# Ledger of designs, part 80: peptides against a protein of PDB entry 4CIC

Target 1, 148 residues: chain A of PDB entry 4CIC
Amino acid sequence: KVSTKGHYGVQAMFDLAQHFGEGPVSLKSIAERQGLSEPYLEQLIAVLRKAGLVKSVRGAQGGYILAREPRDIKVGDIIRVLEGPIAPVESVSQDDPEHSLKFDFSVTKSVWEKVKKSIEEVLDSITLADMLKDAEEAQMAQGYMYYI
Target 2, 147 residues: chain B of PDB entry 4CIC
Amino acid sequence: KVSTKGHYGVQAMFDLAQHFGEGPVSLKSIAERQGLSEPYLEQLIAVLRKAGLVKSVRGAQGGYILAREPRDIKVGDIIRVLEGPIAPVESVSQDDPEHSLKFDFSVTKSVWEKVKKSIEEVLDSITLADMLKDAEEAQMAQGYMYY

## One batch from the design tools (peptide; made by RFdiffusion4, then SolubleMPNN)

Design b2_p17_4_s1 (from b2_p17_4, 11 letters changed)
Fold by OpenDDE base, seed 2:
Order: sequence, then structure tokens, then C-alpha cells
Structure b2_p17_4_s1 (fold): chain B 148 residues (1-148), chain C 147 residues (1-147), chain A 17 residues (1-17)
Amino acid sequence: as target 1 above (148 residues)
Amino acid sequence: as target 2 above (147 residues)
Amino acid sequence: GIGRGDILELVEERPLV
């Protein structure tokens, strides 16, 4: 499962992509549209800004913008920034010696590496531009269902 | 991430696959080989048995066996039994109304569905027989490095 | 400590007790 942090991070970045070219968007407006608490969103945006995916604009019309075009931001980039490297297995906290995965079964590790690679390939194949296109197609499909 | 439960479940099932055809294996012997606590393994085996992936054999030489051939058990089958359906997004516990994922953004959901499908395809493409083969190949490769 | 990098937690559906 993608963490709540990864999920909301992608939602926030997608909201910024929908407003790309319209100027800076306030955290308040993103929080309202995405159903996020403003303090939680502030934490996400701080991480995304530090990673260079988001820029802060200062002034009376200040807020946030994507630092790059939507086509130049992969979902995988967002997830790696928020979650770190895509790991297929929970790192058993080394702190419980009884649950030390001492048996680095090379074979079971290879299964999880295949899963990791597959996830990375999917997330790196999807850009914010692809998500914008999917949203437009979904709106068009809904529009046609109301006219039939 | 595959939970510790899923990971150890696959290890336990792989251990049973390595002994397939040799008769029933004791939980103690699996626990020792896999570095698992016997009580934890007992919980895993109970779930796997209830799902029909493992059989219990009674008697003096009692223990557990795979219920099917290693080729007929996918890693995905083991994971679904132990973890439930592969869900790409954490179900935000409905208990915190402030964090209710009220905005089921259809587009973001579609991203996670693609991830889910990809994971399912990988896990359903790997059988315990494939894992046995990979283990044999790895042992052969190590054997050649010592010469 | 829940390791920061755990993107895809296969969350065990806690059995609905």
C-alpha cells in the first residue's frame, strides 16, 4: 500500500499540475480542494519544495507552483521524495533481535526485488501530464454520459 | 511493502516446497531453518492450512506438507491468504474523520490501481517451483565460485 | 521506529472485529 503521505503528496502535486500556468496557488486552496488539513499539507509541501519539485512564490499573490512542467515530474519522483526508495519489504526494525531477518534468503529477496522493480517501472511511467490527460478523458466520458 | 507476515509466510511455504515429497515437516524444523519463532510460525501455518495451501499430517512422523505441488502455488496466492487483497493505498482508518480520504480522486485511484495490477502480475507469475529453480541455480553458481 | 521508506505497506486488513 502507498502510504497516506505518498497518496496525499501525489494529490497535492496533481492539484498544482491542474493549475500549472495559472500562477501560484495558496496552500489553503489546495487543502480545501484535496480535503487535507492545512498543517499536514504544509509538511508535504515543505518536503516537495526541498526536493525541488515545488517552488514558493512570495508576495500578495504568493503560493506554490510546480518547479517543472507536469510532463517532467513522474509519480515515482514524488513517491521517492516523500517515502524514500521504493522498498518491497518492510525493513524489520533492527531493534528487535528476535525478528532479525538473519536469513537473507537470496531467493525470497529476489521475489521482492522483482516486485520493487515492477512498482518503480509503473510509477516512473506515469507523469503528472499523463494524470492531467486521464482527468480530461474522464470528464469527457462523464459529459457524454449526461448527454445520452 | 510486503509485511513481515507476508515475507515469513513465503519463507515458510518455500521451506515446505524444498521438502516436498520427503513427507511431513515439523514446525520446529521450519522455525529453526527460517529463523522464526515457533509460536509465530504456528499462527502463519494455521492461516495457510485454513486456506488449503498446507496440510497437517498426524502421527509420530506428523507435521505439515504443501497441499499442492510447488508449481500450483503462486507467491500471489500466499500473499492474498496472509495479507488479504493487495491494496495499493492504505485504507485510511475511518476512525479519523479529519483524514477521511473523502476526495476519491478517480485519477489518483487509477495510479494506485495500476501499481496494484503490476504487483499482482509479478506475484502471480512466480510459483514455489520457480523459487526452487532459482535456489538450485544460485547453489550451482556458488559451487562454481568455490572452484 | 516505522522506517520512513515504507511506501507500499501491504496493510493487513485487520480482521473487522
Scores: peptide ipSAE 0.058, ipTM 0.802, DockQ to the pose 0.412; fails the geometry check
Fold by OpenDDE base, seed 4:
Structure b2_p17_4_s1 (fold): chain B 148 residues (1-148), chain C 147 residues (1-147), chain A 17 residues (1-17)
Amino acid sequence: as target 1 above (148 residues)
Amino acid sequence: as target 2 above (147 residues)
Amino acid sequence: GIGRGDILELVEERPLV
């Protein structure tokens, strides 16, 4: 499962992408559109800002903007920032020596590495620009459905 | 993260695959080889047995065997049995209406569906027989490193 | 604890709590 953090992070970044070039967007407006709590969104945006994916604009019309163009931000970049390296297997904490997953089975490790690679390839193949395009296509398709 | 349950389940099934055709394997012996607690392994094996991936053999030389040949068991089959459907996103429980992830954004859902499909394809492409082959190749490679 | 890095938490339906 993608964590709620990763999911909401992608939603928030996508909202910022939809408004890219229109100026700064308030956290309140993002929270309202994406159905997120404002305090939770603040935490996500703080992480994304520190990673250089988001910029804050100060002032009465302040808020947040994407720090890069939507085409230059991959979903994989967002996920890596929020969740760290894409790990397919939960690292059993070193602190329980009895439950030391002696991952000594090179073979089982290789299975999870293949899964990891596949996920990375997918997430790195999708940009915020691709998501914008998909949204436009979906909106056009819905528009056609309302006109029929 | 693949859950500890999925990980250990694949390890236990792989151990049974390594002994396929040699007769029933005791839970104790699997637990010892795989570094698992016997009680935890009992729970995993119970689920795998109910799903028809493992059979129990009764008697003094009793234990467990794979219910199918290693080539007929995918890693994806094991994961689906232990963890249910491969879901890329945590389904926020319907019970918190305020945190109803209005997954209304079809676009973000499509991203996760692509991830899901990719994971399913990988896990369904790997059988226990493939894992056995990889183990043999790795063992041969190690054997060549010691000479 | 939801460890930071796990994109694919294959959530155990039953928490091994």
Scores: peptide ipSAE 0.064, ipTM 0.801, DockQ to the pose 0.463; fails the geometry check
Fold by OpenDDE base, seed 5:
Structure b2_p17_4_s1 (fold): chain B 148 residues (1-148), chain C 147 residues (1-147), chain A 17 residues (1-17)
Amino acid sequence: as target 1 above (148 residues)
Amino acid sequence: as target 2 above (147 residues)
Amino acid sequence: GIGRGDILELVEERPLV
């Protein structure tokens, strides 16, 4: 599973993408729109800021903005920042000394590495700009369904 | 993550594939070879048996065998049996009534569905026979490094 | 400590009891 942390992190980043160019967004407003607790969002934003994906703006109209354009932020970048390296299986400690166990371990490991690679490729193929486009297309499709 | 359950389940099924055609294998021998606790393996095998991936053989030389040939068992089949449907994200309860939340939710959901599909495609592309072949190739490669 | 990035937890649908 993408952890709750990864999921909500992508939602928060997508919210910031939707408001990109409109100026700083308050954590409160993001939390309200995304159905997140403000304290939880503060933790996510702190990590995202440290990774350079989000910038803090100070002042009366302060808040947060994307540090890069939506096209320059992959979903994979967000997930790696929040969850670390994409690992499909818990690293079973390699410390089993017997030769036979090592061989079977290598083959099963290769399966999980293929899964990992596939996930990475998908998440690295999707930007926040792609998500914005998908949102616009979905909104247009809904608009057309009301006019038919 | 593939749970520990999924991981060990694939290992146990692969052990049975390596011994396919040699007759029934005891749970004890699988547990010893795969570094698993026998009680944990009993739980896994019970699920795999109920799903028809493994057969129990009774008698003095009783144990377990694959219910199908290694070529007819996908890794995806094993994972679905042990862990259920491949779901990349916890289902956040859709109960948030406001229209705006639903839209953002739909876009983020589509990302996770793409991940799910990709995982399913990979796991459904790998059989126990493919794993056996990979093992043989790895063994040959190691043999060539010693000569 | 390498963070426990558990991306692919197969959701056991816990039945909402």
Scores: peptide ipSAE 0.060, ipTM 0.799, DockQ to the pose 0.328; fails the geometry check
Fold by OpenDDE base, seed 3:
Structure b2_p17_4_s1 (fold): chain B 148 residues (1-148), chain C 147 residues (1-147), chain A 17 residues (1-17)
Amino acid sequence: as target 1 above (148 residues)
Amino acid sequence: as target 2 above (147 residues)
Amino acid sequence: GIGRGDILELVEERPLV
């Protein structure tokens, strides 16, 4: 699963990408725009900062900025930082602790590994710059619908 | 996540594929081979049967068989039956009911839709027949390492 | 809770090591 954490992390990073070059953005402003709780966003930003994806700027106009250009941040990088390695299958251990199913079935494992690889390839193919472009294209398309 | 349900469902269906043409297989035998609890497997098989992927055979040598040939069952079909439509993002509604994040961010949604499509394409590209072939190739490769 | 079919759930499961 892209956890709620991964999802919100991508949203927060995308918000920072939209403001890239405009200076530091407050957590409050990100939270308001993205519909996130500020305390939850603080936790996400702390992780993203520690991973070097975000920088904190101190001062009266302080806040956060992307630590790299939007083109240099993949969605996969954000997800890996927030969730760790993309795992294709939930470790069975949670629902029935007695049946530690040895997922020893090599063939079934290979199916899930293919799924994992596919997800990684997709997430690594999308940068924050790609997302910005998609947003601009979508906004242009909506703008054209209002002018007709 | 391929839920434990999806994972075990694929294992159970693969076990039935390995025995395809040999007649009905007991739930007990599947459970033993796949390391599953029999009661859990009964629940999985009930769903798979209702979806028409598995048939029950009654009698002294009764059990379960695939309802279709292994080549006609995709892994994606099994997963869709057990888990429903592959959703790219968990609906945030379960953990924090107050923060029903309107995932209204169209761009973020598009990322997850791309992930969804990619998973579906992978799962729909693999049949139980492909899995059987992979198992045979793996067994041959292991056999060659012992010789 | 067996959360409905979100692809995202597939990703969270710990890599089978």
Scores: peptide ipSAE 0.076, ipTM 0.801, DockQ to the pose 0.167; fails the geometry check

Design b2_p17_4_s2 (from b2_p17_4, 10 letters changed)
Fold by OpenDDE base, seed 4:
Parts: structure tokens; sequence; C-alpha cells
Structure b2_p17_4_s2 (fold): chain B 148 residues (1-148), chain C 147 residues (1-147), chain A 17 residues (1-17)
């Protein structure tokens, strides 16, 4: 399972990207569209806001907006904010001193580091603008299927 | 945290690869070298054996061997056996019917599918033979630092 | 930190117990 945080965080950020330039979006409206609980979304948005990916707008028509253009926000940026740095395997070694995993075989660690790097490269290659484009293309394709 | 199963499964398989051609290795000896509990290792080896990655040898000098050459076992094969198919994010949609994630936006799913594919490609690009080579290179590099 | 658990959680259908 992608961490529920990462998955829902990307969904929430994508919702904000779809409304970029239309003004502030309420948490309630995001929650309703994305199928998220409002309290859970509030926690995600708080983290994203603190990281400077989202801005809060005050007032009766208040809510949230992206702090940057969709092209300037990578999926990797969202994930790093929500999950922290894409860490390699925390070596299980810290808590049980007797199970000194003496052979933290640099080789097995290197496998997971390669996996990590590959994930980072993928997530850093996808912007919210790319996701918007993919959504438009998918909607056009669906629109064509409804007309056939 | 990489699933403890995937991580330790790769370690156990790598230990068997290091001893490939030397005969059967006891679970006790693998557990000692890899810092694993013997009961936990027994569970991992049972799964790996059932999948045909490991063979059991009977007798006083019994134990386990790789069922295939190290070059014919990918890290991806080990992970798929232990974790199951590298699944895309199961959409959280199944258990709570009322939280109809109506907009399973194909777009967000596609992001995770791209990540999945990338992981599969990496894990399928690494064999136990590649890991053996990397270990030999690392040992040589350490040997040169001690002189 | 997307630990390797999170990476494998990304990959794993099954909750790592």
Amino acid sequence: as target 1 above (148 residues)
Amino acid sequence: as target 2 above (147 residues)
Amino acid sequence: AIGTDDILELVEERPLV
C-alpha cells in the first residue's frame, strides 16, 4: 500500500491543481471530490502548507490554493513533504543491540538504494501539470467513447 | 521499512548464493551469518522452497541449496515469491463501500503504476550473481583499504 | 522518510504486519 498519506496527498494536490487559477478551494469540496475524510485532509493540508506547497486564503470564500504553478510541483516534492526524505531501508539494527545485524551487507543495502533512486527519478519526472495533461487526455478519450 | 520478509528473504537467498556449489547449508548457519532468528528464517525458507527457489537436502549434512544458479534468480523473483506480485496501490475502495472513492482518478493510479513498473525493472535487473559480484568487488576494495 | 517499507508498501498489496 502506498502510504495512505502519500496517495491521498497526491490526490489532494491534484484537486488543487485542477482548480488552479479559479481561486481558493474549500477543504470540504476537496474531501467530497476525492473521497477523503475532512479531518484527514486537514492534517495533510497542514503539512503541505507548512512545506510551502499550499497557501491558505482567509475569508468567506476562503480555502486553499497551490502555492506554486502545477508545473513547478513534482509528485516527488509532495511525497518528500508528506513522507519525509525517501529514505533507504532503515537498518533494523538500532533497537535490539543483541541482534547486531553485523553483516549489514553493503550489497543488500545497495539493492534497496537502487530501488530508491529509481522511485525518486520517476516521482521527480512527474509534475502536477503532467497529471493535468494526462487527465485532459483521459477525459477526451472517455468523451470519444461516449460519442461512439 | 522494506518488508522484513523481502529484506531478510533477499539476505537469506544471498547467503545461499555465496555457498552455491559447496553443498547444503544449514538454517542455523544462515541465521547466524545473516543475524536472523532461526524460526523466522524457517518460515522464509518454507515459502522460497514452495516457490522452487530453494531445495531441501536431507541427511546428516542436510540443509538448503539454491534450486537454480545465482544468475537465474532475480531479486524480483525473490520479492514476488515473498510479497506476492508487486501490486499497484490497492485502491482503498474495497473495504468501505460508503467511501466510494468515486474518482479513482485513473491519473493518480497511473503515477503509482509508473512507480511500480520502475521498481519491477530495477529488481528484475539484479540477479544473485550480480550481488555476488558486487560483494567480491566490495571485499577487494576493503582489502585495499587495509593495506 | 519513505523508508523501504514505504517503498515496499508502495509495491506490496499486503499490509506488512
Scores: peptide ipSAE 0.122, ipTM 0.797, DockQ to the pose 0.211; fails the geometry check
Fold by OpenDDE base, seed 2:
Structure b2_p17_4_s2 (fold): chain B 148 residues (1-148), chain C 147 residues (1-147), chain A 17 residues (1-17)
Amino acid sequence: as target 1 above (148 residues)
Amino acid sequence: as target 2 above (147 residues)
Amino acid sequence: AIGTDDILELVEERPLV
């Protein structure tokens, strides 16, 4: 399972992408549409705002918008902001330099670095615009299944 | 960080691969070489044995061996045995059929399915034999840095 | 930092800790 934080962060950003160009969206409306608690969403949005992925709009019609176009926001950008850099396996055992374990550790580490790189490549290949397109295609496919 | 279970499972299987053809290895010796507690390793080996990735040898020189050659064991096989199938994101919200949330959920799910597939492809592309080769290459490279 | 634990939690059916 993707971290709850990463999963819900991508959902919240996707909700803002669906409303891109319609003006500011309230946290309440995002929370209702994404099945999130408003306090949890407020924490996510605060991080995303600080990273410059979302903007706050003040006023009677205040709320949040994407800070960039959906095509200019990768899923990888969202995940890196919320989770930090896809960290290499922090070697729990860095502290004991003497044991023969260093070599076996290096080989196993290389496996996980390959996995990490592959995840980064996938997440950096998907934009919020790609997700919007996939949504439109899925909606069309469902529409056709109701007419057949 | 890979789950501690997956990480240590791959380490234990790699240790058995390094000793492949030398006969049975004791859990104690694997635990010492991998920095694992023997009770924790016993739990891992029990799962790996039940899945047919390792064999127990009985007797005075008893212990564990790989059940197959290192080339016939993928890292993905080890991870699937220890962690289960790389599950699709279980939709926490399957229980409420009425909300408009189904569609947004499907698109976000597809992102994680792509990530899952990518991880599976990587882990299924690496065998214990590939890890042994990488170990030999790294040992040679270190040997050349000391001269 | 998405640790590989988080990455394998991404892969594991286990509830994300």
Scores: peptide ipSAE 0.118, ipTM 0.799, DockQ to the pose 0.198; fails the geometry check
Fold by OpenDDE base, seed 3:
Structure b2_p17_4_s2 (fold): chain B 148 residues (1-148), chain C 147 residues (1-147), chain A 17 residues (1-17)
Amino acid sequence: as target 1 above (148 residues)
Amino acid sequence: as target 2 above (147 residues)
Amino acid sequence: AIGTDDILELVEERPLV
């Protein structure tokens, strides 16, 4: 499901954001921290690398890094790379030529287009830097709960 | 897929909205107009009826009607009935007990919760009456293109 | 329960399969 790729892709990119500036991270270490299978993560990272969101570093301490700063990567950018363009509702061309009068219910399509646009706006409003900040705030909140 | 039930459910409810006040509509006629299989539509209508969005009318001119006016039915109400509550991302409880340290990445969950909230707000902002109005406006626009 | 998976499926023009 595209949702699973998007979900795990955002997790993997967020893991790389948490280690941004610390040098290259191994796929194994990301997989272990994120609870992902290493082979599945390899496929995700290959796509993200091809899209220029991630860089591979070669050597004994090789691995992956973000190709850009966390502030310059939107969640929407990650999702679009992994899932493709959120296509506007492709008319279900059911190739069955006999059911020609599929009322392309433009109105129902417009509902889903509004939903799509709303999702894109949300995902484009969140950067990996925003996620890092939210994680820090959550950790501080947990830290305060242990001091009380 | 949840998307399919929601999509077809909204189509079926919209068809009933277009015929609101004209009396009961047969499942066959809805299925034909919406390009749905009648057996699939029967399942959708059964759920919608149980939720009180649709009423069954018995008799020779029997069928289905909206249980409420189109203005009193949100698209969000239809989706919630067909798909259930938009649950926050259930933690993929992969029952594999050994991978215990699933960092419940509360942060990634929060992204999806924001997406969910945004969808709910959109779907709750659209009624069947709004959809009827949009359809009338679209038909008028097409009518003007032929003149 | 519409999970994240279901939400993304709603947005994706996947043929209603």
Scores: peptide ipSAE 0.129, ipTM 0.798, DockQ to the pose 0.124; fails the geometry check
Fold by OpenDDE base, seed 5:
Structure b2_p17_4_s2 (fold): chain B 148 residues (1-148), chain C 147 residues (1-147), chain A 17 residues (1-17)
Amino acid sequence: as target 1 above (148 residues)
Amino acid sequence: as target 2 above (147 residues)
Amino acid sequence: AIGTDDILELVEERPLV
């Protein structure tokens, strides 16, 4: 499980990307389409809005929009906003100040840093625009499978 | 956080790699060197032994050894044994049989599958021998900083 | 299985309590 927060955050942002240019989308409509609880989505959207990834539009037809174009929002940007920096394994060693001077060249730490870097590179390589394109390609492939 | 299990499992396996060829190492000595609780290490070693990554040696000088050379044990092998296969996101959709036929091309699922694949590639690219080499290089670099 | 939870547990600094 991607943290429920990261997963649903990317899902909600992708829903907003699919409706980009159509105007403001209600939280209720996102929640219904994405199978999310509205109260949980409100919490996610509040964080995403504070980070400047989402804008609130006021009025009778109010709701939320992406604050930037889908091409300008990486999956990594969404994850960093929701979960914080991709933390390296918190080395257990931080709490003992006397052990602080042992250059705990934890070869094990370096392994996890490599994993972290790899995850960051992947998530920073994928935009909401890339996800939209992948969705379109999949819909086309399904359409062709029904005609064969 | 690497799961505490994965982290400590790699740490314990690396300790055994550092002592490879010196004979059996006691769980107590591994626990003391690695700052692990002995009961927790016993659980990890039991799993690693069952998977054939570690061997138990009986006798007065008994303990544990790597079952293979450090070059033949990937970090990915250790993680798969301790945590199981890197599971795809359980799509919430499995419980509704009527929605089963929607090819839930979850574009979101594909993102996480790419992340999974990338982690597997990294962990499968690192052996215990690579970790030993990195440790030796770091010790040499520290030695040169003192002169 | 490093579930995606476990993958993100790899990524998350904070233990999800």
Scores: peptide ipSAE 0.122, ipTM 0.798, DockQ to the pose 0.149; fails the geometry check

Design b2_p17_4_s3 (from b2_p17_4, 9 letters changed)
Fold by OpenDDE base, seed 3:
Structure b2_p17_4_s3 (fold): chain B 148 residues (1-148), chain C 147 residues (1-147), chain A 17 residues (1-17)
Amino acid sequence: as target 1 above (148 residues)
Amino acid sequence: as target 2 above (147 residues)
Amino acid sequence: GIGTEDILELVEERPLV
């Protein structure tokens, strides 16, 4: 579930980044381009808006825009907004109340903390501007393949 | 689900690493120490055994042992065995058949591939021997706090 | 196979369900 929100949230934010400077984009147009249900996208956009990553523009040509430049939005910022704080491996214990022996295996926890940190570092190293650049490079590479 | 199997699988393998050289350990004793259900642990151990990470010892003092030394087993090896190959993001599309427009956003896929690679690098950098060392260091640190 | 979903589940404090 969280992965789906993160995935689709990054797609929606990337769509808004591709249209950055062109004016407001309708939710319908984002949903159509990204293959998302409009109601699901409305929920994602509501969260992203509340977090100040997206702005709503009102009017006949209304819709949504990025609240910041693509270079000022990390993928990690999008994920943290949609998934919440990437909280440490604390809550393994809540779903089975009878296995109360929280063997807080500090060592196994440390493995997952290292994994978490590594993921955060990767996601914080990628901006929407980096993604735009990668998309342009990929389109150019495809364009060159048609000219050969 | 994948995460639970990985988590408990690493715990079970770490328990076997702590007892490496002491002989075979019963599933019951692992389950008790790790807070796992014995039936669930049986399933995990069956997979780990089939992959050649664990050996079954038969007899009155039978049980399970690591098939290799703790230094020769990476956490990444355990995870790959339990979770299968860390497949690229292809299968996001299977649960909602109506959203058939696989906009294969190659760019968003590349983000997740970078994340995947980073996880693999971390998990492949940690052996059961490294985990044993970290546990010994943690126990020593706790011992020093009581003095 | 660990998809992006599985990776994100590993990062989340969610009990590795």
Scores: peptide ipSAE 0.100, ipTM 0.788, DockQ to the pose 0.132; fails the geometry check
Fold by OpenDDE base, seed 2:
Structure b2_p17_4_s3 (fold): chain B 148 residues (1-148), chain C 147 residues (1-147), chain A 17 residues (1-17)
Amino acid sequence: as target 1 above (148 residues)
Amino acid sequence: as target 2 above (147 residues)
Amino acid sequence: GIGTEDILELVEERPLV
């Protein structure tokens, strides 16, 4: 499972992408549509805002908007903001002096670095615009299944 | 960080791969070489044995061996045994009747399914034999840096 | 950072810690 934070962060950003161009969206409305607690969403949005992925709009119709177009926000950007850089395996015990252990550790580390790189490539290949398109295609497919 | 279980499981299996053809290796010797507690390693080996990735040899020189050649064991096989199938994101709330929520959930799910598939492809592309080769290459490279 | 633990938690059916 994706971290709850990453999963819900992508959901919240996708909700803002669906409303892109419609003006500011309230945290309450995002929380209701995404099944999130408003306090939890407030924490996510605060991080995303600080990273410059969302903007706060003040006023009677205040709320949040995407800071960039959906095509200019990768899923990888959202995940890096919420989770930090996809960290290399922190070397647990670099300090064990036995050279053999260091070597076995280095080979095992290389496996996880390959996994990390592959995840980064996937997440950097998907934009919020791609997700919007996938949503439209799925909605059309469901619409056709109801008419057949 | 890979789950501690997956990480140490791959380390233990790699240790057995390094000793493949030398006969049975004791859990104690694996634990010492991998910096693992023997009780923790015993739990890992029990799961790996039940899955048919390792064999127990009985006797005075008893211990564990790989059940197959290093080339016939993928890292993905080890991870699936220890962690279970790389599960699709469990649909948290399938039961919320609002169709819009289900749709947003389906699109976000597809992102994680792509990530999952990518991880599976990587882990299934790496065998214990590939890890042994990488080890030999790194040892040679270190040997050349000391001269 | 998404540690490989988080990555494998991404892969594991285990409840996201």
Scores: peptide ipSAE 0.095, ipTM 0.794, DockQ to the pose 0.186; fails the geometry check
Fold by OpenDDE base, seed 4:
Structure b2_p17_4_s3 (fold): chain B 148 residues (1-148), chain C 147 residues (1-147), chain A 17 residues (1-17)
Amino acid sequence: as target 1 above (148 residues)
Amino acid sequence: as target 2 above (147 residues)
Amino acid sequence: GIGTEDILELVEERPLV
């Protein structure tokens, strides 16, 4: 389970990328296309807007647009905004002093840090433009399957 | 959050790796060294034993040993046993039919599959022997800071 | 499996609960 926030945030940002250059998209239309609840999407968009990934357009044809071009938004940028910094496993050190699991095993921590770094590298290697390209390729492949 | 199971399972397996060749280690001693509750550790060890990563030794000096050499146990093997297959995001498709999130966006799924593959590659690249070596190097580095 | 939640929770500095 990607956090529901990360997953839906990437979906919402991808929807905005698909409409990039077409003008503002309503939250309702994003919610309908992505199968999201409008209230949940509103919360995600508020965070993404505050982080400068999304802009709000006012008026009767108002809505949201990407604040940057799809090529200038990494999946990693979206995840960092929604989930916070891709942080290593915080040691459960604080509240229960008796279960002071001295997770002082630097070695086990290093394993998770390597995993973290690998995730960051992958997510930072994928832009919304890459996702658009993959969608176009998938649609072409499906189109070919419908014509065969 | 690595699942608490995955994290503590790797710790318990690493403790057994540190004692590999010294004979069976008691659950109590592992629990004390790793800061785990003995009942929780017993559950983890039961799963790891069933998967053939750990062996139980009977008797007064009984306990547990690694079933294979540390070099023959990947962190990925431990995680797969405890967590099951590193599953991509199971689409929350089953229980609420109305929230049939047609997660049919193959593209967003492909992002998470790439992440999954990357994690599998990392976890499969690290053995308990690699962790032992890293621990020895860290102890040497700490020993040099105390002088 | 390490669900993607577990993966993203790995990415969240939140204590392993």
Scores: peptide ipSAE 0.097, ipTM 0.793, DockQ to the pose 0.128; fails the geometry check
Fold by OpenDDE base, seed 5:
Structure b2_p17_4_s3 (fold): chain B 148 residues (1-148), chain C 147 residues (1-147), chain A 17 residues (1-17)
Amino acid sequence: as target 1 above (148 residues)
Amino acid sequence: as target 2 above (147 residues)
Amino acid sequence: GIGTEDILELVEERPLV
């Protein structure tokens, strides 16, 4: 599972990327556009703000903005902030200190580490700018499909 | 998280691969070696057997064997059997038939599809034979560290 | 299916309760 947290976090960050340069966006407007509950979005934004991915702007036209340009925010950065480090499968063996010296070369652990690494590489290869570009290309493709 | 089911399923299949050619292995012996509950392992083996990855052998020396050689079983095959197909994100939009025509080009969905594809490629690149080889190499490396 | 939920369960550090 992309945890609901990771999924909605990427969705909220992508909404902020689409409005990058337009000024502060209200949480209410993000919640409405993305189909999120405002209280849940407040929790996500609080974490993202603490990590320095989002800035709060105060005032009557206040709200939130990306703290960096869309090209400088990877999907992997968002996921790490929300989910924490992509943990290796916690080997069950951590609780017994006497068995600590068995190099539990869990060949099974190595499989999951390879999967983890592959996920990290994919998520680190995608920026919010790449997502914006993909959205633009899809809109253009839809526009062409209506003209044919 | 590999689901507990996926993790233990791969572990049980790897145990059967280590004993491939030695004859049938009892569920009890697999459970003891792999630190699994026997009732949980019975459920996993039932699914794996139904999918044709494991065979049951009857008799006093009965038990389970791999249904194919370790080289012919991918980790991806095991995971697909236990977890089912790597489901795309169920787009929330399936319940409203009128909104069905919005090609919800969820750029966010495409990210998760890329992740899915990458996982499938990794899991399909690893066989039980590759895992056996990695285990042998690790045992040799440990042997050299003691000398 | 390894749903997107299952894929990031693969990524989540949290011990399987």
Scores: peptide ipSAE 0.110, ipTM 0.793, DockQ to the pose 0.175; fails the geometry check

